# Designs tried in a protein design run: peptides against a protein of PDB entry 3PUK. Part 73

Target 1, 227 residues: chain A of PDB entry 3PUK
Amino acid sequence: ERGLKSVVWRKIKTAVFDDCRKEGEWKIMLLDEFTTKLLSSCCKMTDLLEEGITVIENIYKNREPVRQMKALYFISPTPKSVDCFLRDFGSKSEKKYKAAYIYFTDFCPDSLFNKIKASCSKSIRRCKEINISFIPQESQVYTLDVPDAFYYCYSPDPSNASRKEVVMEAMAEQIVTVCATLDENPGVRYKSKPLDNASKLAQLVEKKLEDYYKIDEKGLIKGKTQS

## One batch from the design tools (peptide; made by RFdiffusion4, then SolubleMPNN)

Design b2_p8_5_s2 (from b2_p8_5, 4 letters changed)
Fold by OpenDDE base, seed 5:
Structure b2_p8_5_s2 (fold): chain B 227 residues (1-227), chain A 8 residues (1-8)
Amino acid sequence: as target 1 above (227 residues)
Amino acid sequence: MIEIKKLP
């Protein structure tokens, strides 16, 4: 079995680098906090060089324009990352790069997508979602980057109930990206006791798996994967 | 705890 890191890297290679590859062309790659962690978990700088990336920059930092080069934005679909992108391309006279390829790690809300389209559509050559919202740690181990997940899931304070739901939804979405990356539609089992957290999360995962595979990229319904 | 696995 190929390790999870290798599977993730292959998916990124296919979905991102192969998609925007041009022979002899070098790109600047822009990363945010999550994608920095993601790439660090599954590749080396030498791997990125082989894929035509000459420089990696943090999207949150102010950067000098390199107007002759195209930029590859591999970022999370957040207002913060999108706003940083818009600063790079929002002004016709102050474009930092020649053009942009945008790859989101997860579903991009329509509000953010429309904001991008309205401001700098002429500068964008690609805008895609790749659905990898987890960090591979080992061959069969991954982590979810959900802030304060432990606190909200186990908080006895009723005022945190709404936030707990948001966190559970986020975790479920990330778990679905694991399944999608593995090309699996698994059964979900959980322990019902002592708390309902596992049950709730399992139900969310099952629902989101159903939604994902009901209308997948191919428009096909994938049945449950059996061993 | 949740377990995500292939069904037999």
Scores: peptide ipSAE 0.038, ipTM 0.666, DockQ to the pose 0.029
Fold by OpenDDE base, seed 1:
Structure b2_p8_5_s2 (fold): chain B 227 residues (1-227), chain A 8 residues (1-8)
Amino acid sequence: as target 1 above (227 residues)
Amino acid sequence: MIEIKKLP
């Protein structure tokens, strides 16, 4: 049971479900595109039932109000997902649920966080970042969910340079969440030829690892992990 | 290609 899937599930269980658990209380869980894939990769519906989730809903879809139940939002920190959340709680008369617990899969930009805070802070019981932005496939295999990554990284069109940078940043962030999930601060090696993509990505990963591990979750400085 | 590993 030491595979990457189990580690991811355990982290989600601890960071999300245990954090908002209330005895005898059922919640509706709202998922976006990424978190649907993530949970599907590391748990079953029965596992979610055991964690007090009665219904899973897609945040992007129009949903009927269930005003007597609290909602658990497990979502990516994207404008789309945040906007959908805001529609659920933006008006007192239009609240779809009793209250919200929000867990972001990665760092939520201040702009999005402030937007949430300004609109519906009274409805929010929790708002946390859990830093899992990858999909476990096997015990030692994961995938990155970055749309059009291949195209922008390998496009010969110079007009895609800015998008390439955005994609590289996103991939680096995801890789850091893998390391964080494994509680590792590794060294990064890369093949520099024939393209500089690997070099650029490696540098971004190293930089982000350094930033992430300046202070760990316990407030301690974590150095590079030794073999 | 990048490789992520523990440092010795």
Scores: peptide ipSAE 0.052, ipTM 0.694, DockQ to the pose 0.030
Fold by OpenDDE base, seed 2:
Structure b2_p8_5_s2 (fold): chain B 227 residues (1-227), chain A 8 residues (1-8)
Amino acid sequence: as target 1 above (227 residues)
Amino acid sequence: MIEIKKLP
């Protein structure tokens, strides 16, 4: 059985690098905070070189233009990362790169997508979602990297209720990407005591799994995976 | 605690 890191790397290789590969072409890759952690967890710099990446840059930093090279943006669908992309391509005269390939780690909201479409559509060669929003740590261990998840899930302050829901939704979405990466539609078990957090999260995961697997990439319904 | 596993 191939470890989770290997599965994640293979998915990224197929969904991102193979998808935009052109023979003899080198690209600059732009990463955000999450995708930096993600790639660091499942590959080495030498692996990225083999995939035609010559330079890796942080999307949040100021960068010198390399107008003759195409850029591969592997980023989270966040306002911050999208705004950085828009700064790179927003001006016709000041484009930092020749063209862009964009791969989002998760579902990109219509608001962000429309913002990109309105400003930079002519510069984009490809835009896809790959649904990997977790960090593989070991063969059977992953982390979600949800900011302040512990605080909001266990805060006794009722004023945090709305934020707790947002955090639980985010965690549920990330867990679904683990299942999707493994090509599994599992059952979810939980311990309901002493707090209802596990029950709430499990219900969200089950609902999102159902939604995700209603129609697969081939338009087929995928049932629950059995042992 | 949440456990994700294949159903029998």
Scores: peptide ipSAE 0.048, ipTM 0.680, DockQ to the pose 0.029
Fold by OpenDDE base, seed 4:
Structure b2_p8_5_s2 (fold): chain B 227 residues (1-227), chain A 8 residues (1-8)
Amino acid sequence: as target 1 above (227 residues)
Amino acid sequence: MIEIKKLP
């Protein structure tokens, strides 16, 4: 199946599971709210077993230590998820797992990264960003899973203006991860009426696409994808 | 509405 779900799964398989794979090694996988939805959208439990995952745990829940096993954290770069990780490894005496592999769904802010580095760097075997911040729904349909996005985008309350900007930035970043996942640098079209929300978001996406492909690991500037 | 499309 050549749908968006399969592309996302293939990217996760390559960027996460293949990256931390060790022959004969089983891992516990820790998920947050977003990554639970993400994996549920593009794989089955049997697929995760094949990738060496024995148990899936919610990072937000209190969990019993399994000190002999390594943990794979597939989480969003949020203070909440990072704080939960730090509780698992931040204490020298109370490590829940043997070691950690961390894969963030998007760019991890320096503040969060430095917090992790300062607290538990010795316990971390890998720390990477994979840039998948959307949920594939169908072969050509995805959702951004941004809480309250609808509210802030369409709120008539001027007090929400700053929050609207933050939400627009986040959505634009997520859309860029879709393009990156598809290996595309597309043109962006929008309907400008009745509100300017679509125009603003489109401009943000265009700018962020340009920035993304300028910084790409290969140092290659990818031009606009032509059909 | 936003549409992301490959440019011809």
Scores: peptide ipSAE 0.043, ipTM 0.677, DockQ to the pose 0.030

Design b2_p8_5_s3 (from b2_p8_5, 5 letters changed)
Fold by OpenDDE base, seed 1:
Structure b2_p8_5_s3 (fold): chain B 227 residues (1-227), chain A 8 residues (1-8)
Amino acid sequence: as target 1 above (227 residues)
Amino acid sequence: MIDIKKLP
């Protein structure tokens, strides 16, 4: 029960379900591609039922309105997921649900946040970032689920350089969420040969760790983990 | 291969 899956589940339980819990209230939960994988990796449907979730829906699919129920959006901060959310609440007459609780798996860019705020702020009861952007596989194993990461990192085509940087940034952010989930601020070691990919990624991770742990949830600076 | 490990 001390494995990475349990830690992730506990974090989701406290950050998401406990945060929006109301006694006797059932919610519809909306998931995207990533959060579907995430929840599938660390919980069962029975666990979600215990947390007051009656139905799970895919945010990308057309869904029938359930106007009497509140919706819990557990989604990635992507334009696609945000656009789907906005379609659910963009018009007063066309609201699919009674209200929304939004929990992002990572930092939501200001552009997306402002778009949400401008369009449907009155329908939103919560909007939080929980910083879990990885999939726990085993007690000590996780995956990043970055599409085409291998291709862009190892492509010999110079035209992919900008995409490589984007992918590396994304991976670094995800690694930081692992550290945050484990409450760790490690030093990073890397193999520098034969390619500089590991070095670049390590530098990005170190930088993002520094940024993340400048101020913790209690307003304190977290130093490097002793190990 | 990208290999990043926690420092001891």
Scores: peptide ipSAE 0.030, ipTM 0.617, DockQ to the pose 0.028; fails the geometry check
Fold by OpenDDE base, seed 3:
Structure b2_p8_5_s3 (fold): chain B 227 residues (1-227), chain A 8 residues (1-8)
Amino acid sequence: as target 1 above (227 residues)
Amino acid sequence: MIDIKKLP
């Protein structure tokens, strides 16, 4: 199986499930809105059971404590998801789970990371970034799941200029995770008219690709992928 | 619109 969905699943299996695997141990998995969509796109419940997940819970919902079980948080590095995690472990007397494994879908800002470290460090067994910030739809189709992107990119209101930049940066980062998942460093093509949005995004992607492969996990510099 | 392709 060489489709994008299978590649994504294999990466998640290796980066998340194999990393925290313990023989005979079952975990509760906590998902946010993005990772729910992500896993739904590339696996089934039976697949998760095989990886030692007994129950899947929504991180945003109020949940009953299961203090004897460890929790696997597969979440986006957002304030909302992080705040929900902190509610689970912020109080010594009210910890919902035995311990936590945290896997972020993308780069976690230092501000959020430090907030977690300061409050819950003793409860955390793992904290890693796996760099999968897209949803595979088909073998060659993916989505970024940025609902406001269209609005900010095409808003005629100049007050949205700063938001447009933030959205463009985020989209570029997500696109880089696609390339990283495929182990590719491609060239980027775009249509420049009628607006410069595509040009700006392309430039950001190229820059981030360069940065990513200079400082990748292997410490290797990967040149542009040639056909 | 952006297309991501391998360089020839």
Scores: peptide ipSAE 0.030, ipTM 0.618, DockQ to the pose 0.029
Fold by OpenDDE base, seed 2:
Structure b2_p8_5_s3 (fold): chain B 227 residues (1-227), chain A 8 residues (1-8)
Amino acid sequence: as target 1 above (227 residues)
Amino acid sequence: MIDIKKLP
């Protein structure tokens, strides 16, 4: 029906909402900047209501405690989002909500995970990772929303070389999540001129695809997808 | 530009 948007929504519904669903229970959902854009791209408020979400809050903003309700955190695995979560649950006396379900949009580094575990493990009912680090725009169009990607990729300033690599790595990781969402391991084609950016990015994507599909979530090896 | 697609 809605192409990539439908696939993304279905994945979120299964991996997030169905996973933490309890009959008759309403939750407050906390979103960061990325997940706000993500959900806005693939669902409506009515869809979220049907999934048991009564209120959506921005994790970065100060919020009034609702101690009788559980919270669903759908956030990116960043220090900023994690720190905001910790402000909500880091202190026994200052808990904003009854309990937390945490779903990260990508791999959460052990450092961040351990930080959460050390501070508020008793408040967490679930902590899972999903692989959706892109924004579906159309049936066959998505955006990566990588800050300053254009600038660093095309800057002639050699001082930006290290930043360019970081940005390209991030972009490649996000592209892999698109492939994972579609359950495909495609070949990557590119045009190498006039700049080598496309070549570099393609190589990173190929490498990360290989790594990702060495062992999938079910422990299966997946070869290249044929047409 | 990169093109990600299924291989023939």
Scores: peptide ipSAE 0.028, ipTM 0.587, DockQ to the pose 0.029
Fold by OpenDDE base, seed 5:
Structure b2_p8_5_s3 (fold): chain B 227 residues (1-227), chain A 8 residues (1-8)
Amino acid sequence: as target 1 above (227 residues)
Amino acid sequence: MIDIKKLP
């Protein structure tokens, strides 16, 4: 059984690198905090070189223009990462790179998507969403990288209730990306006690799985995977 | 031409 890391890498290879590959062409890859962690978990620099990546840059840092090279942005769909991208291509005279390929790790809100289209459409050759919002740790272990999840999930302070819900939803989305990566639509089991955190999260996951697999990429309904 | 793919 191939470990989760290899599955994740294969998905990235197919969804990102194969999608924008041109023979003999090297690209600069721009990463944010999450995608840096993600790639570090499932590949080596040598793997990226084989995929035509010559240099990896942090999207948050100021970078020197390399106008003759195309850039591959593998980033989270956040305002911060999008703003950094827009700075690279917002000015016609001061484009950092020749062109851009954008791959988001998750659903990109329409507001951000439209902002990109309105400002930089002429520089963009690809803009796609992939569905990997988790970090593989072992063959059957992953992490979600949700800030303050523990605090809000277990906070006794009622004022944190709304924040807890947001965190739970974020975790549920990420779990769905695991299922999608594994090509599974599982039934969700949970422990009811103690606390209702597991139950709440399970319900969110079930709902989001239903939404995700209501219409798959081919327009078909995927049934539940037997577990 | 821009190629855009949304999550299902």
Scores: peptide ipSAE 0.007, ipTM 0.415, DockQ to the pose 0.387

Design b2_p8_5_s4 (from b2_p8_5, 4 letters changed)
Fold by OpenDDE base, seed 4:
Structure b2_p8_5_s4 (fold): chain B 227 residues (1-227), chain A 8 residues (1-8)
Amino acid sequence: as target 1 above (227 residues)
Amino acid sequence: MIEILKLP
């Protein structure tokens, strides 16, 4: 199946599961709200079992320690998710798991990364960014899962202007992860009427695409993808 | 509406 779901699943398999795989080792996987939706959109529980995941837990819930098992954190780079992780490993006496593998869905700010490093670096075996911050819905359809995006983009209240900019930036970053997942540097088209939201978002996406491919892992500048 | 297109 050559759909977006399959591409996303393949990327997760390669970037997350293959990266931390050890023969005969089972892990507990910790998910947040976004990654729960993400995995639910592109795989089944049986697929996760095949990848060595025995149990899936919600990172936000209070969980019983399983000190003999390593934990795989597949989470968003948010203060909330990071704080939950730190509660699991931040205390020497109250570690919930044997060790941690951390995979962020997008760029982790230095502030959050440094907080993790300072608190529990010895417990972390891997810490990587995989750059998948969208949810595949169909073969050619995705969602960004930003609940407040609609409100801020279309709010007539001037007090929301700053929030609108933040949301637009975040959405643009998420769209870039779609392009990165597809290994594409596309052109962006938009309808400018009746509101300028589409124009603003398109400009942000174009700028971020340029930045992304300029500083990619391979150090290559990828030009615009031609048909 | 935004469309992301592969350039011909």
Scores: peptide ipSAE 0.051, ipTM 0.701, DockQ to the pose 0.030; fails the geometry check
Fold by OpenDDE base, seed 2:
Structure b2_p8_5_s4 (fold): chain B 227 residues (1-227), chain A 8 residues (1-8)
Amino acid sequence: as target 1 above (227 residues)
Amino acid sequence: MIEILKLP
């Protein structure tokens, strides 16, 4: 069995690089904080060069225009990353690159998508969502990189209840992307004591798995994966 | 603790 890192890299190669590949064309790749960690976990710079990436830039930093080159944005669907993209393409006279290919690591909310569509749709060659919202660490180990997850999940302060729910929803969504990456629809087991956090998270995961696998890419229903 | 596993 191929390790989780290899599976993740293969998925990125197929969903991102192969999708926007043009023979003899080099692209600039723009990464945010999450995708920098993601790619660092599953590939080397030499691998990216082989995929036609000449330069990697941080989307959050000020960058010099390279108007003759197309840009590959591999970013999270966050207001921060989207705003940085919009600064690159929002003005017709100040476009930093020739065109954009956008690949989001997860579902992009309609609000963000509409914001992009309204300002720079003509500059976009591709806009796709891939379902990889985790960092592979080992062959069978991953991290979710959810900010303040530990604090909100275990805080005794009742004022954090709303934030705890948001964090648990985000974690559940990310766990589903692990299952999607592995092409699995597993059962979920949990220990309910001493806190109900595991139970709540498990219920969210089960619900989101059901929603995700209700209709697959071929329009088929995928049942629970057997051992 | 949460375990994600294939069903038997």
Scores: peptide ipSAE 0.047, ipTM 0.702, DockQ to the pose 0.029
Fold by OpenDDE base, seed 5:
Structure b2_p8_5_s4 (fold): chain B 227 residues (1-227), chain A 8 residues (1-8)
Amino acid sequence: as target 1 above (227 residues)
Amino acid sequence: MIEILKLP
């Protein structure tokens, strides 16, 4: 059985690198905090070199222009990462790179997508969502990298109820990307006691799985994967 | 720990 890391790497290779590959062309890759962790978990620099990446840069840092090279942005769909991208291409006279390929790790809100289109459409050659918002740790282990998840899920303070819901939704979305990466639509079982956290999360996952496979890339409804 | 299990 191919470990989760290899499955994730293969998906990234297919969805990102193969999609923008040009023979003999080198690209600069821009990463944010999450995608740095993600790639570090499933590949080595040598793997990226083989995929035509010459340099990796942090999107949050100020960088020198390399106007003759194209840039591959592998980033989370956050305002911060998008704003950094926009700074690279917002001015016609001060474009940092020749062109951009953008790959988001998850669903990009329409507001952010429209902001990109309005400001930088002429510089963008690709803009896609790849739906990998988890970090593979072992063959059958992953992490979600949700800040303060533990605190909000187990906080006895009622004032944290709204934050708990937001965190639960985020985790559910990330779990769906795991299922999507594995090409599975599982039934979900949970422990109902002592807290209802597992039940709530399971319900969110079930709902989001239904939504995901109802409107999948092929427009086909995928039935539940039989165990 | 929140545990979600695939049905067998």
Scores: peptide ipSAE 0.041, ipTM 0.679, DockQ to the pose 0.028; fails the geometry check
Fold by OpenDDE base, seed 3:
Structure b2_p8_5_s4 (fold): chain B 227 residues (1-227), chain A 8 residues (1-8)
Amino acid sequence: as target 1 above (227 residues)
Amino acid sequence: MIEILKLP
């Protein structure tokens, strides 16, 4: 199976499930809104059972403690998701689970990482970034799941200029995760009219691709992919 | 609109 969904699943299997696998051990998996969509797009519950997941829980909901089991947090690096994790393991609260494995879908800002480290370091067995910040829809189609992107990119209100930049940066980062998942360093084409949004986004993507492959996990510089 | 393409 060479479709985008299968590639994404294989990456998750390797980067998340194989990384925290322990023979005979079952885990509870905590998902946020994005990762719920992500896993729903590329796997079934039976697949997760085979990977040692007994129960899937929504990180945003109040949950009963299962103190004898370890928890696998597969979440986006957002304040909302991180805050929910901190409620589960924070010093002021009883720990809901035995220990935590944390896998972020993208780069976790230092501010959030330091907040976790300061409060919950003893409970964390793993903390990794896996760089999958898109939803595979079809074999060659993906979405970024940025609901406000359209509004900020096309808003005539100048007060939204700063938000537009933030959204463009985030979208560019997500696009890079697609390329990274496919192990590609492509060229970028865009339509420049009627607005410069596509041009700006393309430039950001190209820059971030360059940065990513210079600092990749292998420490190797990957040139542009040629057909 | 952006298209991601392999370079020929």
Scores: peptide ipSAE 0.046, ipTM 0.689, DockQ to the pose 0.030

Design b2_p8_6_s1 (from b2_p8_6, 3 letters changed)
Fold by OpenDDE base, seed 2:
Parts: C-alpha cells; structure tokens; sequence
Structure b2_p8_6_s1 (fold): chain B 227 residues (1-227), chain A 8 residues (1-8)
C-alpha cells in the first residue's frame, strides 16, 4: 500500500474526488486518453463508484446528454481535450450536463484557460490543476506516455531538433509532477556521455523544479529534500 | 540530499 500507485491514487482522491464530493450526488466522469491510462493504473471501477462516479465516458467520443447530472472532467490541458469540453457546454440550449468540475493533470496554458473562461465560465463549479502527468507502473516505476520521445531524442536528422526540444521540455515537466506527487525536491544526477540528452533533460528538470518549488501551496519555499 | 538518477 506504500507504492507509487497508492500515492497517486491518494492524491487523486484528495485533489479531485474529495474536492468535488457532495453527499448523495452522482457524477459522470469524462476522461481523455492519458487520464484513462492513469486511472486504470492506480484504481478499479469499484473504487470510482465509491467516489460517486456512476459512469465513465471518453471525452473524444460523441455522448448522449445527461442534463440532470454534473460532469467531472479529469483531462490533460490540451487543445483537443479543451475543445471537446467546450462542445459539451458551448451552447446554453445544448449543454450535455448540468455543470462541470474540471481537473487538469498539469499546468493549463493561459490561452486554453482564457478560452474556457470566455465561453463556459458559468457552467464551471471547479477548475484546478493537480500536477500528475505520469503513469505509475510499479511501486517504484513510472512512464511518461510519450511514444515519440525515443525517436526525437535519438533522431540523427537535424530537422527534428526543434521537436526534440519540445519533447525534452514536456518530459521535464512530467518528471516534475512525479517529484510533486512524492513531495520531493531532489537533486538530479545524469550520465553525460556519450550523448548530451541526459544532461539536457537534467538541466530542464532542475530548472523546472526550482520554478515549481519557489512557492509551495502554503506560500513557503521548499528547499532540496534532505537525505 | 535525495538524488534522482536520469538515464535517457
């Protein structure tokens, strides 16, 4: 019960389900591809039922409206997921659900947030970022679910340089969410040879850790985790 | 100090 999966589940339970829980209220939960994998890695359907979820739907699929029920969106802060949300609430007469609780797996860019605010603010009861952008595989193993990472990191084609940078930054952000989930601010070690991929990623992680822990949830500076 | 190893 002390493995990475249990820590992730406990964080989701506290940050998402407890945050929007109302006694006797059932919700429909909307997931994207990433959050489907995430939840499947750390909980069962029975666990979700206990948290007041009656049914799980894929946000990308066409769904029948259930206008009397509130919806819990647990999604990645991507244009695709946000656009699907906006389609559910964009028209006052055609709202699919009574109201929305939105929980993003990571930092939501201002552009996407403003788009939501401009069109659907009245339908939203909660909008939070929970900072879990990895999938726990085992007690001490996680994956980032970035299929193209290997290709761009090791591509010999110079035309992929810009994509490599984007992928490295995304990976660094995801690694920071691992640290945040574990409540750790570690030092980073890497192998510098033969390629500079590890050093580049390490530098990005350290920078992003510094940014993340400048001010914690209590407004305090979190120093490096002591061993 | 707790350290994380990155092997990319």
Amino acid sequence: as target 1 above (227 residues)
Amino acid sequence: MKLYNIDV
Scores: peptide ipSAE 0.028, ipTM 0.640, DockQ to the pose 0.026
Fold by OpenDDE base, seed 5:
Structure b2_p8_6_s1 (fold): chain B 227 residues (1-227), chain A 8 residues (1-8)
Amino acid sequence: as target 1 above (227 residues)
Amino acid sequence: MKLYNIDV
């Protein structure tokens, strides 16, 4: 397969599965709502089996302990997902799995990261951010899966202004992960009329791209990609 | 944006 789906899958394979791979070892994989959609968009169950995943579980559901197996958490850095993880490892005597590998889809806030460290650091083998917060739909099409984005972006009610800003910030962060996945630092173009939504989003993306490439994983500053 | 990649 060619296109964005293949690029996303290759990145997940490299950043997640290759990172925690051990020969002959099977893992249980824990997914949240977003990562379920993400993996469903770019791989099949057979692909996950080839990567050493025997069972996929929803992190939000009650699960029976499998104490002899390690767990791979591929989850969003949200309080809900983190709390579910912490419940799995909160008790030394009653941890659900042998150990944990944690891969966050995006930047994990310090508050959540510190909460994890304080509670169950001894159970964690890996904790990484992979920066994929979008869903590839086609070779050149992606979605962001931001609830109520349409409503808040186009609401005429001024009481929604604060929520609109939050939504646009989230969208901008997700778009940056698209660029990061493609290894691109593009110039952002937008239509200025009739509404300023596109302009505002573009400015947020530009700013976040600048921030991202100033402090990227390589510590390098990447210039703008030529058109 | 501070990235945290912990390898243990």
Scores: peptide ipSAE 0.010, ipTM 0.484, DockQ to the pose 0.838
Fold by OpenDDE base, seed 4:
Structure b2_p8_6_s1 (fold): chain B 227 residues (1-227), chain A 8 residues (1-8)
Amino acid sequence: as target 1 above (227 residues)
Amino acid sequence: MKLYNIDV
């Protein structure tokens, strides 16, 4: 299996499950809406069992405490997901789980990260960003799972201009995670007509790719991928 | 050079 789904699964396995693995230890995994879709697209429940996950829970739902077990949070770096996490560990007397491993799908803003550190740092064993903010649909097809993207990109209402920019930035960041997952630094082509949306997005992607590889942990600037 | 196509 050489498709995008398998690449994504291998990355998750390495970056998340192998990173927090302890022999003989079972964990509860907490997912949000995005990561539920992500995992469902690239693995089966049997795969998760093999990785030491006994139960999968929705982070947004009320859950009974399982204080003897550690929890693996695989979530988007959003205020909503972070707030739900904080409810699980924010109170010393009401901790739902023994400890937490946190893996964010993308860059976690400092504001959210600082909230986590301030409230429950002692309960956290790992906190990492894995940079997978897309859903693999097929071997060579992915979606960004941004419901409002279509609306804002094509809205004729000038009042949506600022929101359109935000959405474009977010999509560009997500596309960079695709490239990062594939270990590619490609050139970007786009259709210039009839709207300039594709051009704008392409420029954002190119810029963010440059930034991403410039600040890579290896301190190496990856040139454009040659095939 | 490998190229990615963006269709919006």
Scores: peptide ipSAE 0.042, ipTM 0.688, DockQ to the pose 0.026
Fold by OpenDDE base, seed 3:
Structure b2_p8_6_s1 (fold): chain B 227 residues (1-227), chain A 8 residues (1-8)
Amino acid sequence: as target 1 above (227 residues)
Amino acid sequence: MKLYNIDV
């Protein structure tokens, strides 16, 4: 039993692999830095082979075209990852793969989505958000992998205030994906002193949880999880 | 109600 790892893997199987599965078809899977860590934490290469993945490639690296095969992009909704995807499909003459299935780990901003739609919509068979933006480390432990989070949260420099807010928003969004993965709408406890960082983050999480469950995929409003 | 602890 893998605990949180098994839950994450099961969700990925359902949301990604089952969604794009075709009998007898093999795909190339493209990963970025985050999704490489994510899959490494919850599955093995043998598991991916069973799901019809023949090769895993890093989206940031130069790759040889395999024009007869479809590609599965499991990536974070960042400009860097999206730009790499666009280089693969942006030119008709230089398409690296037959078609693309795109699965984002979190909400994709409209700006990035529109950029994709405008350039290579005809090559895209699927484009979905699966809401898994954390890395399961153990049965009850996860990490968010937010660069410079510690620095901006604890920097005494006032010039970092704006970046601190951005980082806290990002962390709150990722924490919501943990709750969504567990199908829970919990209350949040925090330490109020010596700094207000925990309080601020908790408030952001509570607000984002409320928003998420108001507009969930089922169109239902989920109340607070009862024990 | 399930509670999650946030330590920052």
Scores: peptide ipSAE 0.034, ipTM 0.663, DockQ to the pose 0.026

